# Peptides against a protein of PDB entry 1MQS, part 26

Target 1, 223 residues: chain A of PDB entry 1MQS
Amino acid sequence: ILKMLFLNKDLNNNDNITTITDDIFNQQEIIWKVLILDIKSTATISSVLRVNDLLKAGITVHSLIKQDRSPLPDVPAIYFVSPTKENIDIIVNDLKSDKYSEFYINFTSSLPRNLLEDLAQQVSITGKSDKIKQVYDQYLDFIVTEPELFSLEISNAYLTLNDPKTTEEEITGLCANIADGLFNTVLTINSIPIIRAAKGGPAEIIAEKLGTKLRDFVINTNS

## One batch from the design tools (peptide; made by RFdiffusion4, then SolubleMPNN)

Design b1_p11_5_s2 (from b1_p11_5, 4 letters changed)
Fold by OpenDDE base, seed 2:
Structure b1_p11_5_s2 (fold): chain B 223 residues (1-223), chain A 11 residues (1-11)
Amino acid sequence: as target 1 above (223 residues)
Amino acid sequence: FSPIKELKLPI
C-alpha cells in the first residue's frame, strides 16, 4: 500500500510504516495527490493505515470513485479500485474531462485481459494516454484485522460451504474465489507459507488450488 | 523471500 501511495517507487521493506512515512516525509519533497477508492478498497486501506499515514504519504483528499468529485486539474490522482468495467468507464470519463493532471491506476486484484484491452481501447480514443502514468495490479483483495489475522470479506462463505443444499459447482466456485484471495494475500505479504488444511473437505480443495497457483507463480517469476 | 510462515485454513 505505501509503495502505491508513493507512486510505486522502491521502498526499503525492512522499516515499519511509521519509519518509512517519517523518512520520506522528512527527506523528500511531498507530492500532494488525490486518492480515489471504492467501497472495498476503502475497507482495505482503513484496516492498514491511519489518516495520519495518508497525510504523510501526501494524500490531500480521498474520495469514492462513484461520488461526484470536483476537478483538480493540477493534482495527480491515485486510483485504487476493483478491476470492474464500471470503474474503468469512470476512470476513462475522468480522463476525458481532465479531472486530474496525472492518473496512477492501481487495481485491488488482477485485471482480466478483456478489461485491460477495453481500458486501452477507450484511452486510445481519448488521445490522452500520456496522462496515464501507471497501471498496476496490487493484489490487495483482503482486509487486515490483526497483525496475524486477515479477512477476504466473502459473505456467508461458511454457511455456503456447510449448507447441504449447496451444489458441487457452487462449492468449487467459492473455493476458487477463496484461493484467489489467499493467493493475492500471500503475494502481498511476500512470503510463501506452508499450507495446512483438513483433509476431505473444502479446506483441502482450497489448499490444492492455492498450492497450484503459488507453484505456477514461482515457476513463472523464476523464468 | 521472508521466512516461511504457516497458513492454517480453518474452513
Scores: peptide ipSAE 0.066, ipTM 0.686, DockQ to the pose 0.058
Fold by OpenDDE base, seed 1:
Structure b1_p11_5_s2 (fold): chain B 223 residues (1-223), chain A 11 residues (1-11)
Amino acid sequence: as target 1 above (223 residues)
Amino acid sequence: FSPIKELKLPI
């Protein structure tokens, strides 16, 4: 997250958030930026950063992507939003209107190829591709409540998985979503866990899906 | 990757 707020520059300091922000604030001229969020990413940011951290990172204002926002044509914008068609369309509209000087786009999870192609096509039509400086997948589909506890914030997950009326297809779909969130969490913490799951239920399905994703990732990263 | 952490699925 901090890396994103500093336009994905390498922050080589193993120091805590406060030390990093203080050092940057004291040593370099802060680039003032607008931070644009959605509901999900707002929860993520709020779970990890304090308001003072945002200020020290040069965030002048933060707002929801769906809210009416005043043009700031001389100010760069950081988008940190879910990879959806709706959000892409809004970003492109902001680009068309020259709402900001530069666009740093960060998606909370992996951007599907079809959406990437859509983004690229729409941007190309605008003729303003030079204003898009970065596009990143941040893999932040979770909130941190405590150092050893996190949540994917999937509503009614427990009820759905334990309702005998839930179909196998629904269970499989939900398990896939949970596995994706867990995968993103693992990537963020940069540690591959030992996965413990009860056998014969949704937990096993999730564990298998997550295990496969992690193995595939390791293979692809080492190749 | 550090393999030391354990992930428990509470399902």
Scores: peptide ipSAE 0.063, ipTM 0.662, DockQ to the pose 0.057
Fold by OpenDDE base, seed 4:
Structure b1_p11_5_s2 (fold): chain B 223 residues (1-223), chain A 11 residues (1-11)
Amino acid sequence: as target 1 above (223 residues)
Amino acid sequence: FSPIKELKLPI
């Protein structure tokens, strides 16, 4: 996700999100961008990044793709949206209207060839293909099929994790609570998952905590 | 524990 926010530049993966964002913020001129999301990608971004992280990544404004958005013709836009015909049509309409200066399109999952061809065709008709700087499939389809989606029923978890006013202690505490919930879920399912989490954010903290809990549990139960 | 499915933390 951070890579996407930095226009898919290679980031050194070994650094904490904070370190990466701070280093980029301190060492490089921040390119201010608009982030355009859909409902699905909002959930993904929201789970991984704090509002402050978005700001540090140069995201000035984030909005839903289906919302009416003000033109910012001098501002580059990052789209992070589902690969749907509807979203493609909206992107093309935004292109036609010169809504942004540059378009960095990132699809949450695999873009079917037919939709890619449709995008290409529509863009070609506009004569503004030069504004399309990137088209990426991020393979960040965390769309767990409906059967694989569960809620820990932690109220305002997203808000708390994303509120810049939230203290590190509060975040750590919440991450611990989430890890506990996940731990309980894993034990209930009676299977140890491979844990994948985005690096540098709350997800990594949770993954680490959960991993430790699971390892400790396995050691203690096998002992 | 059967190795279950990959848990993707969206967070």
Scores: peptide ipSAE 0.074, ipTM 0.682, DockQ to the pose 0.072; fails the geometry check
Fold by OpenDDE base, seed 3:
Structure b1_p11_5_s2 (fold): chain B 223 residues (1-223), chain A 11 residues (1-11)
Amino acid sequence: as target 1 above (223 residues)
Amino acid sequence: FSPIKELKLPI
């Protein structure tokens, strides 16, 4: 929980909550944030943290996700909520309305794939994906993190890949474009990643294309 | 090129 409140930075595990909050408070500039909760997460937070602990963690205000909340467009928000369709829709609506400056999303339990896809689809339509800095699932690690997030700015990529009317040729072409974008990114950072992709879908196609491009490049540069 | 990072494709 404390890790989440400090935007999932590594904390020394051996210290009491009070020691951790005091040390961070004294050493670093506090980033003030809004904490958005639901009924379940409120119970969790209240059982572990005191109001003063939230303040020391930089929480200016906390509110329920279903409550009418005033816009704070210059303030980052931490969501700690259940992985439900309703909560996802509310988060997306908050994103659409520019309710906060940045969105750090933490789900209280495992996020099902269908809900992740729904979130991704809705966010893609808004054109404001850059405001989502983190999507964290405690059981699945980080889905999206700010330091590791980038966009290829390919319009309607998600829709095209998931539309049953899309032809295999169109999918292949799009996957090639994505692979090219990723290749350029890899070259820019001058580091070859290990590529991980699910089998049997567009991700595998992209991974294979990217892998081939990287191998060819390495061979050509070392010759 | 040192493989320092992992690229995950969530598609």
Scores: peptide ipSAE 0.063, ipTM 0.662, DockQ to the pose 0.054

Design b1_p11_5_s3 (from b1_p11_5, 6 letters changed)
Fold by OpenDDE base, seed 1:
Structure b1_p11_5_s3 (fold): chain B 223 residues (1-223), chain A 11 residues (1-11)
Amino acid sequence: as target 1 above (223 residues)
Amino acid sequence: MSPIKKLELPI
């Protein structure tokens, strides 16, 4: 998250958030920018950062992507939003209207290829591709409630997985979503866990899916 | 090597 707020520049990872923000605040000219969020990313940021941290990172204003926002044509914008068609369309509309000077787009999770192609095509049509400075996948689709506890914020997950009326397809789909969220969490923590799950239920399905994703990732990053 | 964290799925 901090890296994103500093336009994905390399930050020395060994320092506390406070030290990093204080050092940057004291040593460098603060680039003031707008932060555009959705409901999900707002919860994510709020779980990790304080309002003062945002200010120290140069965030003057933060707003929801679906809210009416005043144009600030001389101010760069950071988008941190879910990878959806709706959000892409809004970003492109903001680009068309010259709402901000520069666009730093960060998605909360992996952007599907079809949506990336859609974004690229729409941006190309505008003739303003030079204003898109970054498109980045942050893999931050979870909430940190405490140092050892996180939430994927999937509504009714427990009920769905334990309802005898739930179909196998629904269970499999939900397990895939949970595995994706866990995968993104693991990548963010930058530590591969030992996965423990009960056999014969949804936990095993999730563990298997997550294990496969992690193995594939390790193979692809080491090649 | 960061200590291997245990991920327990309480489902």
Scores: peptide ipSAE 0.056, ipTM 0.663, DockQ to the pose 0.032
Fold by OpenDDE base, seed 2:
Structure b1_p11_5_s3 (fold): chain B 223 residues (1-223), chain A 11 residues (1-11)
Amino acid sequence: as target 1 above (223 residues)
Amino acid sequence: MSPIKKLELPI
């Protein structure tokens, strides 16, 4: 998150959030930015950062993407939003209207290829592609509730996994979604865990799916 | 990446 707020510049990872923000705030010229969020990303940001942390990162104002926002044509904007067609269309409309000086787009999770192509096509049509400075997939599809506790915010997951009326297909699908969320969490924390799960149930399915994703990622990043 | 943490899945 902090890296994103500092326009994805390399930050020394060894310091606490407060130390990093204080050091950057004191040592570097602060670039004031607007932060554009959705409901999901607002929850994520609020779970890990305080208002003062945003200020120290140069966030002058933050707003919801679906809210009416006043033009700030001289101010760069950071978008941190879900990878949806709706959000892409809003970003493109903001680009068309010259709502901000520069656009730093960060998606909360992986952007599907079809949506990436759609974004690229729409941006190309505007003739304002030069204002798009960055497009990143952030792996922040979770909420931190405590220092060692996080939530994937999957509604009724426990109920669905334990309801005898739930189909195997539904269980498998839900396990895949959980594994995806855990994968994103692991990548964000930048630490590969030793996975422990009970055998013979959904936990094992999740562990296997997650393990496969992590192995594939490690192989692909080391190649 | 060194495995530094244990992830327990209580499901």
Scores: peptide ipSAE 0.058, ipTM 0.683, DockQ to the pose 0.033
Fold by OpenDDE base, seed 4:
Structure b1_p11_5_s3 (fold): chain B 223 residues (1-223), chain A 11 residues (1-11)
Amino acid sequence: as target 1 above (223 residues)
Amino acid sequence: MSPIKKLELPI
């Protein structure tokens, strides 16, 4: 949850919530954000964090997704809501109306494929996909740099990659599955992406595996 | 194959 509030930056997980918030507050410029919740996610946040913790994380305002919210076009928004058609429609409407500067979308559980396709289709029609910076569910972390959204439908990927109890073999296996899914997606779209990944983590492993698959495919297709 | 846009892996 704290990682989400800090836009999924790497946080030292071994420290108390208070220590993490104090260290970030003292060392970095606070990025002020709006937090949009639903009834379910409000209960989740309230069980783990205090109002002061939200403030220290740079949350200036929090509100319910179904509430009438004032536009803050210069302020980034974090959505933490249930993966429902209703919530997707509201997010897309907020995007259309330029309600916020950037959209960081976090679903409380896995987003079904049909709903992801619906989100992608609606976002593409708006022409404002560049404002969607992240789409997270319990399983996958997506940075949306383009108007097209897709899911690999891999359950619990984020939890598995970030659980200290997960073995290197399990991580490597999951990274291979992700790379296979991405490869299939690239082939379906019929274009080769420029891959960017952070060094020293699962992202690099995935990038290397995917890069190898793409290179091998190009060589085999041109031969 | 047409040039595809940037794939960024945040994980």
Scores: peptide ipSAE 0.058, ipTM 0.656, DockQ to the pose 0.085; fails the geometry check
Fold by OpenDDE base, seed 5:
Structure b1_p11_5_s3 (fold): chain B 223 residues (1-223), chain A 11 residues (1-11)
Amino acid sequence: as target 1 above (223 residues)
Amino acid sequence: MSPIKKLELPI
């Protein structure tokens, strides 16, 4: 998150957010930026950062992507939003309207190829692709509640998985979503866990899906 | 050695 707020520049490995922000604040000219969030990313940011941390990171204003936002054509914007068609369309509209000077787009999770292509296509039509400085997947599709506890914020997951009326398709879909969230968490923590799951239930499905994702990732990163 | 992180899936 902090890296994103500093436009994905390499930050020195300092253990404390405050120390990182203070060090950067003291060493570099603060670039003031607007932070555009959605509901999900707001929860994520709020779980790990304080308002003062945002300020120290050079965030002058933060707003929801769906809110009416005043143009700040001379101010760079950081988008930290879910990879959805709706958000892409809004970003493109903001680009078209020259709402900000520069666009640093960070998706909370992996951007599907089709959406990337859509983004690219729409941006190309605007002729303002030069304003898009970054597009990153941050893999922050979770909320940190405690240092060793996180939530995927999937509503009624337990109920859905244990409801006998839930279809196999629904279970599989939910398991995929959970696996995606866990995958994102693993990538964010940058540590591959040993996965333990009970056999014969949703946990196994999740473990298998997650395992596949992790294996694919490791293969792709080592190639 | 960073402690081996274990992910338990209780569901």
Scores: peptide ipSAE 0.059, ipTM 0.651, DockQ to the pose 0.031

Design b1_p11_6_s1 (from b1_p11_6 with K6L H11L)
Fold by OpenDDE base, seed 5:
Structure b1_p11_6_s1 (fold): chain B 223 residues (1-223), chain A 11 residues (1-11)
Amino acid sequence: as target 1 above (223 residues)
Amino acid sequence: SSSLTLYNPYL
């Protein structure tokens, strides 16, 4: 949770919440942010953090996602909400409305593929994918540095990958492009992910290609 | 359903 509040920067785990927040507060200029929650995440946050902890983390205001919120176009927003269609639609609407300067999206649980695709599709239509800086869940972490990662092309890519009319060469090429995009994302996060892919499909191909790229990168950087 | 999941080992 604290990591999320600090835009998923690496925090030293050995310190008490207060010590971490104090150290960050003292060492770095605090980026003031809006925290957007839902009912479930509010309970989670309230159980772990005090109001003062939020302030020390740079949270200027916290609100429920379903509440009417004033636009703060110059302020970055952290979403910590359930992975639901409703919440995704609200986030996208907030994006369309330029409600915040940047969007750091953290889902409280695993984001299903269909919802991720929906999010990506909607974001791509807005033309404001560059404002989406992060999307995290319990299992999926990525920093959006390339607008293409939220393009309809990815959704179309998955559709194309599942189209029986698509040639093997086209599939391979598309998987390579996706793997390249993911690789670039991983490099931006500066963390080597554990890759899990469903067997027998494009995901496996992508995972293999990505794994190879990551291994090659690690070898080349350590040499 | 082909799912690809990337886990950040530090999360």
Scores: peptide ipSAE 0.046, ipTM 0.650, DockQ to the pose 0.040; fails the geometry check
Fold by OpenDDE base, seed 1:
Structure b1_p11_6_s1 (fold): chain B 223 residues (1-223), chain A 11 residues (1-11)
Amino acid sequence: as target 1 above (223 residues)
Amino acid sequence: SSSLTLYNPYL
């Protein structure tokens, strides 16, 4: 949840919520955000965070997704809602109306393939896919651009993989993370892909790791 | 540039 509130940045898991929020709050640049919830996620947030914690995380306003919300076109929004057709339609409508500057979508549970496709299709039609910065569910972090097309949202992945100063260890680590993301995607869409990768680069490493994960999964599921 | 593509086996 804290990671979500900080736009899914890496946080030190060993730190107390208070310490994390204090450290970030003391950092000169707080990004003010709107938090959009549903009934279920409201209960979840309330069980873990205090109002002061939200404020320290840069949440200036929190509202229910079904409530009438004022447009804040210069403010990024975090959605933390159930993966339902209704919520997706509302999010897309908010996108169409330019209600917020950026959209960080976090589903409270796994996003089914049909809903992913629906979201992707609707977003594609709007022509405003660039405003959707993140889409997360229980298993995935991705950007949806069009039906059955997604991209993993990993900050500076291309730069890191192509920087000659990047160590082999860093490359291997990043490739592992990408493979994990892809693996989770495969599980979510319930389809084992054919993998094509260029040889001699990070794509090959990713493909190998992903292939291993998929094979292990299939073997374990059939046993 | 290295590229990775996933294909749906049902297509």
Scores: peptide ipSAE 0.050, ipTM 0.643, DockQ to the pose 0.035
Fold by OpenDDE base, seed 3:
Structure b1_p11_6_s1 (fold): chain B 223 residues (1-223), chain A 11 residues (1-11)
Amino acid sequence: as target 1 above (223 residues)
Amino acid sequence: SSSLTLYNPYL
């Protein structure tokens, strides 16, 4: 939860919530954000965080997703809500109306394929996919760096990576394809990114492959 | 959860 509030940055898990928030608050500039919840996630947040913890995490306002909310077009928003058709439609409507500057979407449980496809399709129609920065659930973690990456192809990748019948070779191949796509994106923006990945999963494989490609490219270009 | 983050140092 704290990781989510800090836009999925790495946190030291050995410290208490209060210690973590105090250290971050004192050491880094706070990015003020809006937190959008539903009834279920409100209960979850309230059980583990105090109001002061939210403030120290940079949460300026927290609201229910079904509540009428005022536009804050210059403020990034964190959604922590159930993966339902209703919530997806509301998020897309918020996107259409430019309600916030950036959208960090965190689903409280697994996002079904049909809902992921629905989200992707609706976002594509809006032409504002660049405002969606992150989509997370228990199994799917991805950052949308370019609008084109938020496509139905992501759904296929998700299914392949989460299918227990998928072989290690297939996973490796898919990770290579993803790394190639990311590499092309990096070349387009003409900037070398800092790569961070969770250990022990496909993200690490992708990060390693992408890192290798970038290093090779830099060496060859400077040569 | 496999999270991959790309940070553009110029952004």
Scores: peptide ipSAE 0.046, ipTM 0.664, DockQ to the pose 0.054
Fold by OpenDDE base, seed 2:
Structure b1_p11_6_s1 (fold): chain B 223 residues (1-223), chain A 11 residues (1-11)
Amino acid sequence: as target 1 above (223 residues)
Amino acid sequence: SSSLTLYNPYL
């Protein structure tokens, strides 16, 4: 949750919430943001964070997604909402109306493929995909950036990667599959990305594998 | 938590 509030930047997990928020508040420039919630996510946020924690994380206003919200076109917005057709339609409508400057979308649980495709399709029609900076769900540790949204459709990838019972071999295998999926996606869109990954976890493994695949591909295609 | 981000270098 804290990572989400700081636009999915890497945070030191060894510190408690108060220490993290205090350090960031005191040492870094605060980006003021709007937090859009639904009923379920409101309960989640309220259970783990205090109002002061939200303020220290740069949340200036929080509101429900179904409530009438005033436009804040110069303010970035974080959505933390359930992956439903209704919420997607509202987000797209907010995008169309230029309600906020930037959109950071975090779904509270797994986003089904059909809904991801629907989101991508609607966003593409608006011509404002550049305003969507991030799309996450609870089971994806990958930032889907504009202009294209995609899913690798690897079942339970997040759960497997984060299960302490999962062996290193299983993690390596799954990371390879994810890297293959990403590689195929990159080839499909014909754009070589800059890769950034958090250190010390599966993301680093995936980034390394993907980077190698991309480098090998470039070398082989230029030969 | 680990995150992977892909950036379009032309945007």
Scores: peptide ipSAE 0.045, ipTM 0.581, DockQ to the pose 0.055

Design b1_p11_6_s2 (from b1_p11_6, 6 letters changed)
Fold by OpenDDE base, seed 1:
Structure b1_p11_6_s2 (fold): chain B 223 residues (1-223), chain A 11 residues (1-11)
Amino acid sequence: as target 1 above (223 residues)
Amino acid sequence: MSSIELHNPYL
């Protein structure tokens, strides 16, 4: 998250958030930025950072992507939002209106190819592609409640997985979503875990899906 | 209750 707030520059410090922000604040000219979030990413940011941390990172203001936002044509914007068609359309509209000086786009999870193509096409039509400075998949789609505890915040997941009336398709779909969230979490901690799951249920399905994603990721990163 | 455990291989 901090790396994103500093425009994905390498932060070489293994130090705590406070030390990193203080060092940067004291040593470098702060680039003031607008942070644009959605409901989900707001929860993610709020679980890890305090308002003072955002200020120290040079965030002038943070707003929801769907809110009416005043133009700040001389200020760069960081988008940290879910990879949805709706969010892409809003970003493109903001680009068309010259709402900000520069656009640093960060998606909370992997952007599907079709949406990436849509974004690229729409941006190309605007003739303002030079204002798009970055597009990243951050894989930050979880809430940290405690240092050793996180939540994917999937409503009624337990009930759905344990309701005898739930269809196999619904279970499989939910297991895929959980596996995606776990995958993002694993990438964030930058450590490939050993996965253990009970056989014969949703846990096994999740474990298999997660294992496949991790293997694919390792293969693609080492190639 | 089906649980999934993620173990750090370095611990």
Scores: peptide ipSAE 0.064, ipTM 0.699, DockQ to the pose 0.024
Fold by OpenDDE base, seed 4:
Order: C-alpha cells, then sequence, then structure tokens
Structure b1_p11_6_s2 (fold): chain B 223 residues (1-223), chain A 11 residues (1-11)
C-alpha cells in the first residue's frame, strides 16, 4: 500500500510503516496527491493506515470514486479501486474532464484482459493517454485485521462451504474466489508459500486453484 | 474444520 502511495517506487520493506513514512516525509520532497477509493478499497486502506499516514504519504485528499469530486487539474491522482467496468468508466470520465494532472491507476485485484482492453480503448479515444502514468494490479483485495492476520471479507464462506445444500458449482465458485484472494495476498507478501490442505473437500479445491495460479505466475515472471 | 495452511518456506 505504501509503495502504491509513493507511486510504486521501491521502498525498503524492513521498516515499520511509521519509520517508512517518517523517513520519506523527512528525506524526500513530498508529492501531493489525491487518493480515489471505492468502498472496498477504503476498507483495505483503513485497515492498514491511519489518516496521518496518508498525509505523510502525500495524500492531501481522499475521496470515493463515485462521489462528485472537484477538479484538481494540477494535482496527480492515485486511483485504488476495484477492477470494474463502472470504475473504469469513471476514471475515463475523469480523464476526459482533466480532473487531475496525472493518473496513477491501481486496481485492488487483477484486471481482466477485457477490462484492460476497454480501458485502453477508451483512453485512446480521449487522446489523453499521456496522463495515464501507471496501471497496476496491486493484489490488495483483503482486509488486514492485525499485523499477521488478514481477511478476504467473503461473507458466509464457511456456511456456504459446509452447507450440504450448496451446489458443487457454488462451492467451486467460492473456492475460486478464495483462491484469488489468497493469491493476491501471496503476491502482496512477495513470498511463495508451501500449500497444505486437507484432502477431499473445499480446502483441496482451493489449494489446487491457488497452486495453479502461483505456478502460472512464476512461469510468467520467469519468462 | 478443513484448514488450508500456507507455509513460508523461508521462515
Amino acid sequence: as target 1 above (223 residues)
Amino acid sequence: MSSIELHNPYL
């Protein structure tokens, strides 16, 4: 998250959030930015950072993407939002209206290819592609509840997986969602785990899906 | 309870 707030520059990870923010605040010229969030990403940010931390990261204003926002044409914007068509359309509209000087787009999870193509197409039509400075998948689709604990915030996951009335399709779908969340978390931690799961249930399905995603990722990053 | 364990191989 801090890396994103600092426009995806490499930060030394060995320090406490406070130390990182203080060091950057004290040693570097602060680039003042607007942070645009959605409801989901707001929860993510709020679980990890305080308002003062945002300020130290150069965030002057944070707002919801769906809210009416005043133009700040001389201020760069960081979008940290869900990869949805709606959010893409809003970003493009903000681009069209010259709402901000620069656009740093960060999706909370993997942006599907079709949506990336849609974004690219819409941006190209505006003739303002130069204002799009970054497009990243941040893989931050989770809530940090405590320093070593996170939640995927999947409602009724346990009930759904253990209800005998739940269809195989529903289980498989939910397992995929869980695997996606775990994958995102793993990428965020930047450590490939050894996966252990019980056989013969949802845990195995999740483990297999996660394992596949991780293997695919490793293959694609090493090529 | 079916658990999934993610072990950091470097810890």
Scores: peptide ipSAE 0.075, ipTM 0.730, DockQ to the pose 0.025
Fold by OpenDDE base, seed 5:
Structure b1_p11_6_s2 (fold): chain B 223 residues (1-223), chain A 11 residues (1-11)
Amino acid sequence: as target 1 above (223 residues)
Amino acid sequence: MSSIELHNPYL
């Protein structure tokens, strides 16, 4: 998150920016920026950072993407939002209207290829592609509740997985969503775990899906 | 309750 707030610049040699230290903020030139969030990413940011931390990172204003936002044509914007068609359309509209000087787009999770193509196409049509400075998948689609605890914020997951009325399709879909969240979490931690799951239930399905995603990721990053 | 454990292989 801090890296994102500093425009994904390599925050110098302290590889272990696991802790918000005053040292991180002091070493960076403060560029004042607007932070645009959605409901989900707001929860993510709020779980890790305080408003004062945002200020230290140069965030002067933070707003929801769906809110009416005043144009700040001389101010760069960081988008940290879910990879959805709706958010893409809003970003493109903001681009068209010259709402900000520069656009640093960060998706909370992996942007599907079709949406990336859509974004690229729409941006191309605007003729303002030069204002798009970054497009990143941050893999930050989780809430940090405690130092050793996180939540995927999937409503009624337990109920759905344990309701005998839930269809196999619904279970499979939910397991996929959980696996995606876990995948994003693993990528954020930057450590590939050994997965252990109980056999014969949703845990196994999730573990298999997660394992597949991790294997695919490792293969693609080593290639 | 179905549990999944993620273990860091380096810890």
Scores: peptide ipSAE 0.076, ipTM 0.730, DockQ to the pose 0.025
Fold by OpenDDE base, seed 3:
Structure b1_p11_6_s2 (fold): chain B 223 residues (1-223), chain A 11 residues (1-11)
Amino acid sequence: as target 1 above (223 residues)
Amino acid sequence: MSSIELHNPYL
């Protein structure tokens, strides 16, 4: 998250958010930015950062993407939002209206190819592609509840996995979503987990799916 | 409950 707020520049490895923000604040000229969030990403940011931390990161204003926002044509904007058609359309409309000087787009999870193509097509029509400085998948689709505890915020997951009326397809689909969330968390922590799961249930399915994703990722990054 | 350690040989 902090890396994103500093326009995806490399940050020195300090264990404390306060120390990181103070060190960066003292060493570099602060670029003041607007932070644009959706409901989901607001929860993510709020789980790990305080308003003062945002200020130290150069965030002057933070707003919801769906709110009426005043134009700030001389101010760069960081978008940190879910990869949805609606959010893409709003970003493109903001681009069309010259709402901000520069656009740093960060998605909370992987942007599907069809939506990337849609974004690219819409941006090309505007003739303002030069204002888009970054497009990143941040893999930050989770909530930190405690220093060593996080939630994927998947509603009714326990009920769905344990209801005898739930179909195998629904269970498999949910297990895939959980594995995606865990994968995103692992990528954020930047450490290889030891995966342990009980045999003969959803936990095993999740572990296998996660293990496959991690293997595929390692193969693709080392090639 | 027997935990399976998934050893990722590539990890």
Scores: peptide ipSAE 0.016, ipTM 0.398, DockQ to the pose 0.021

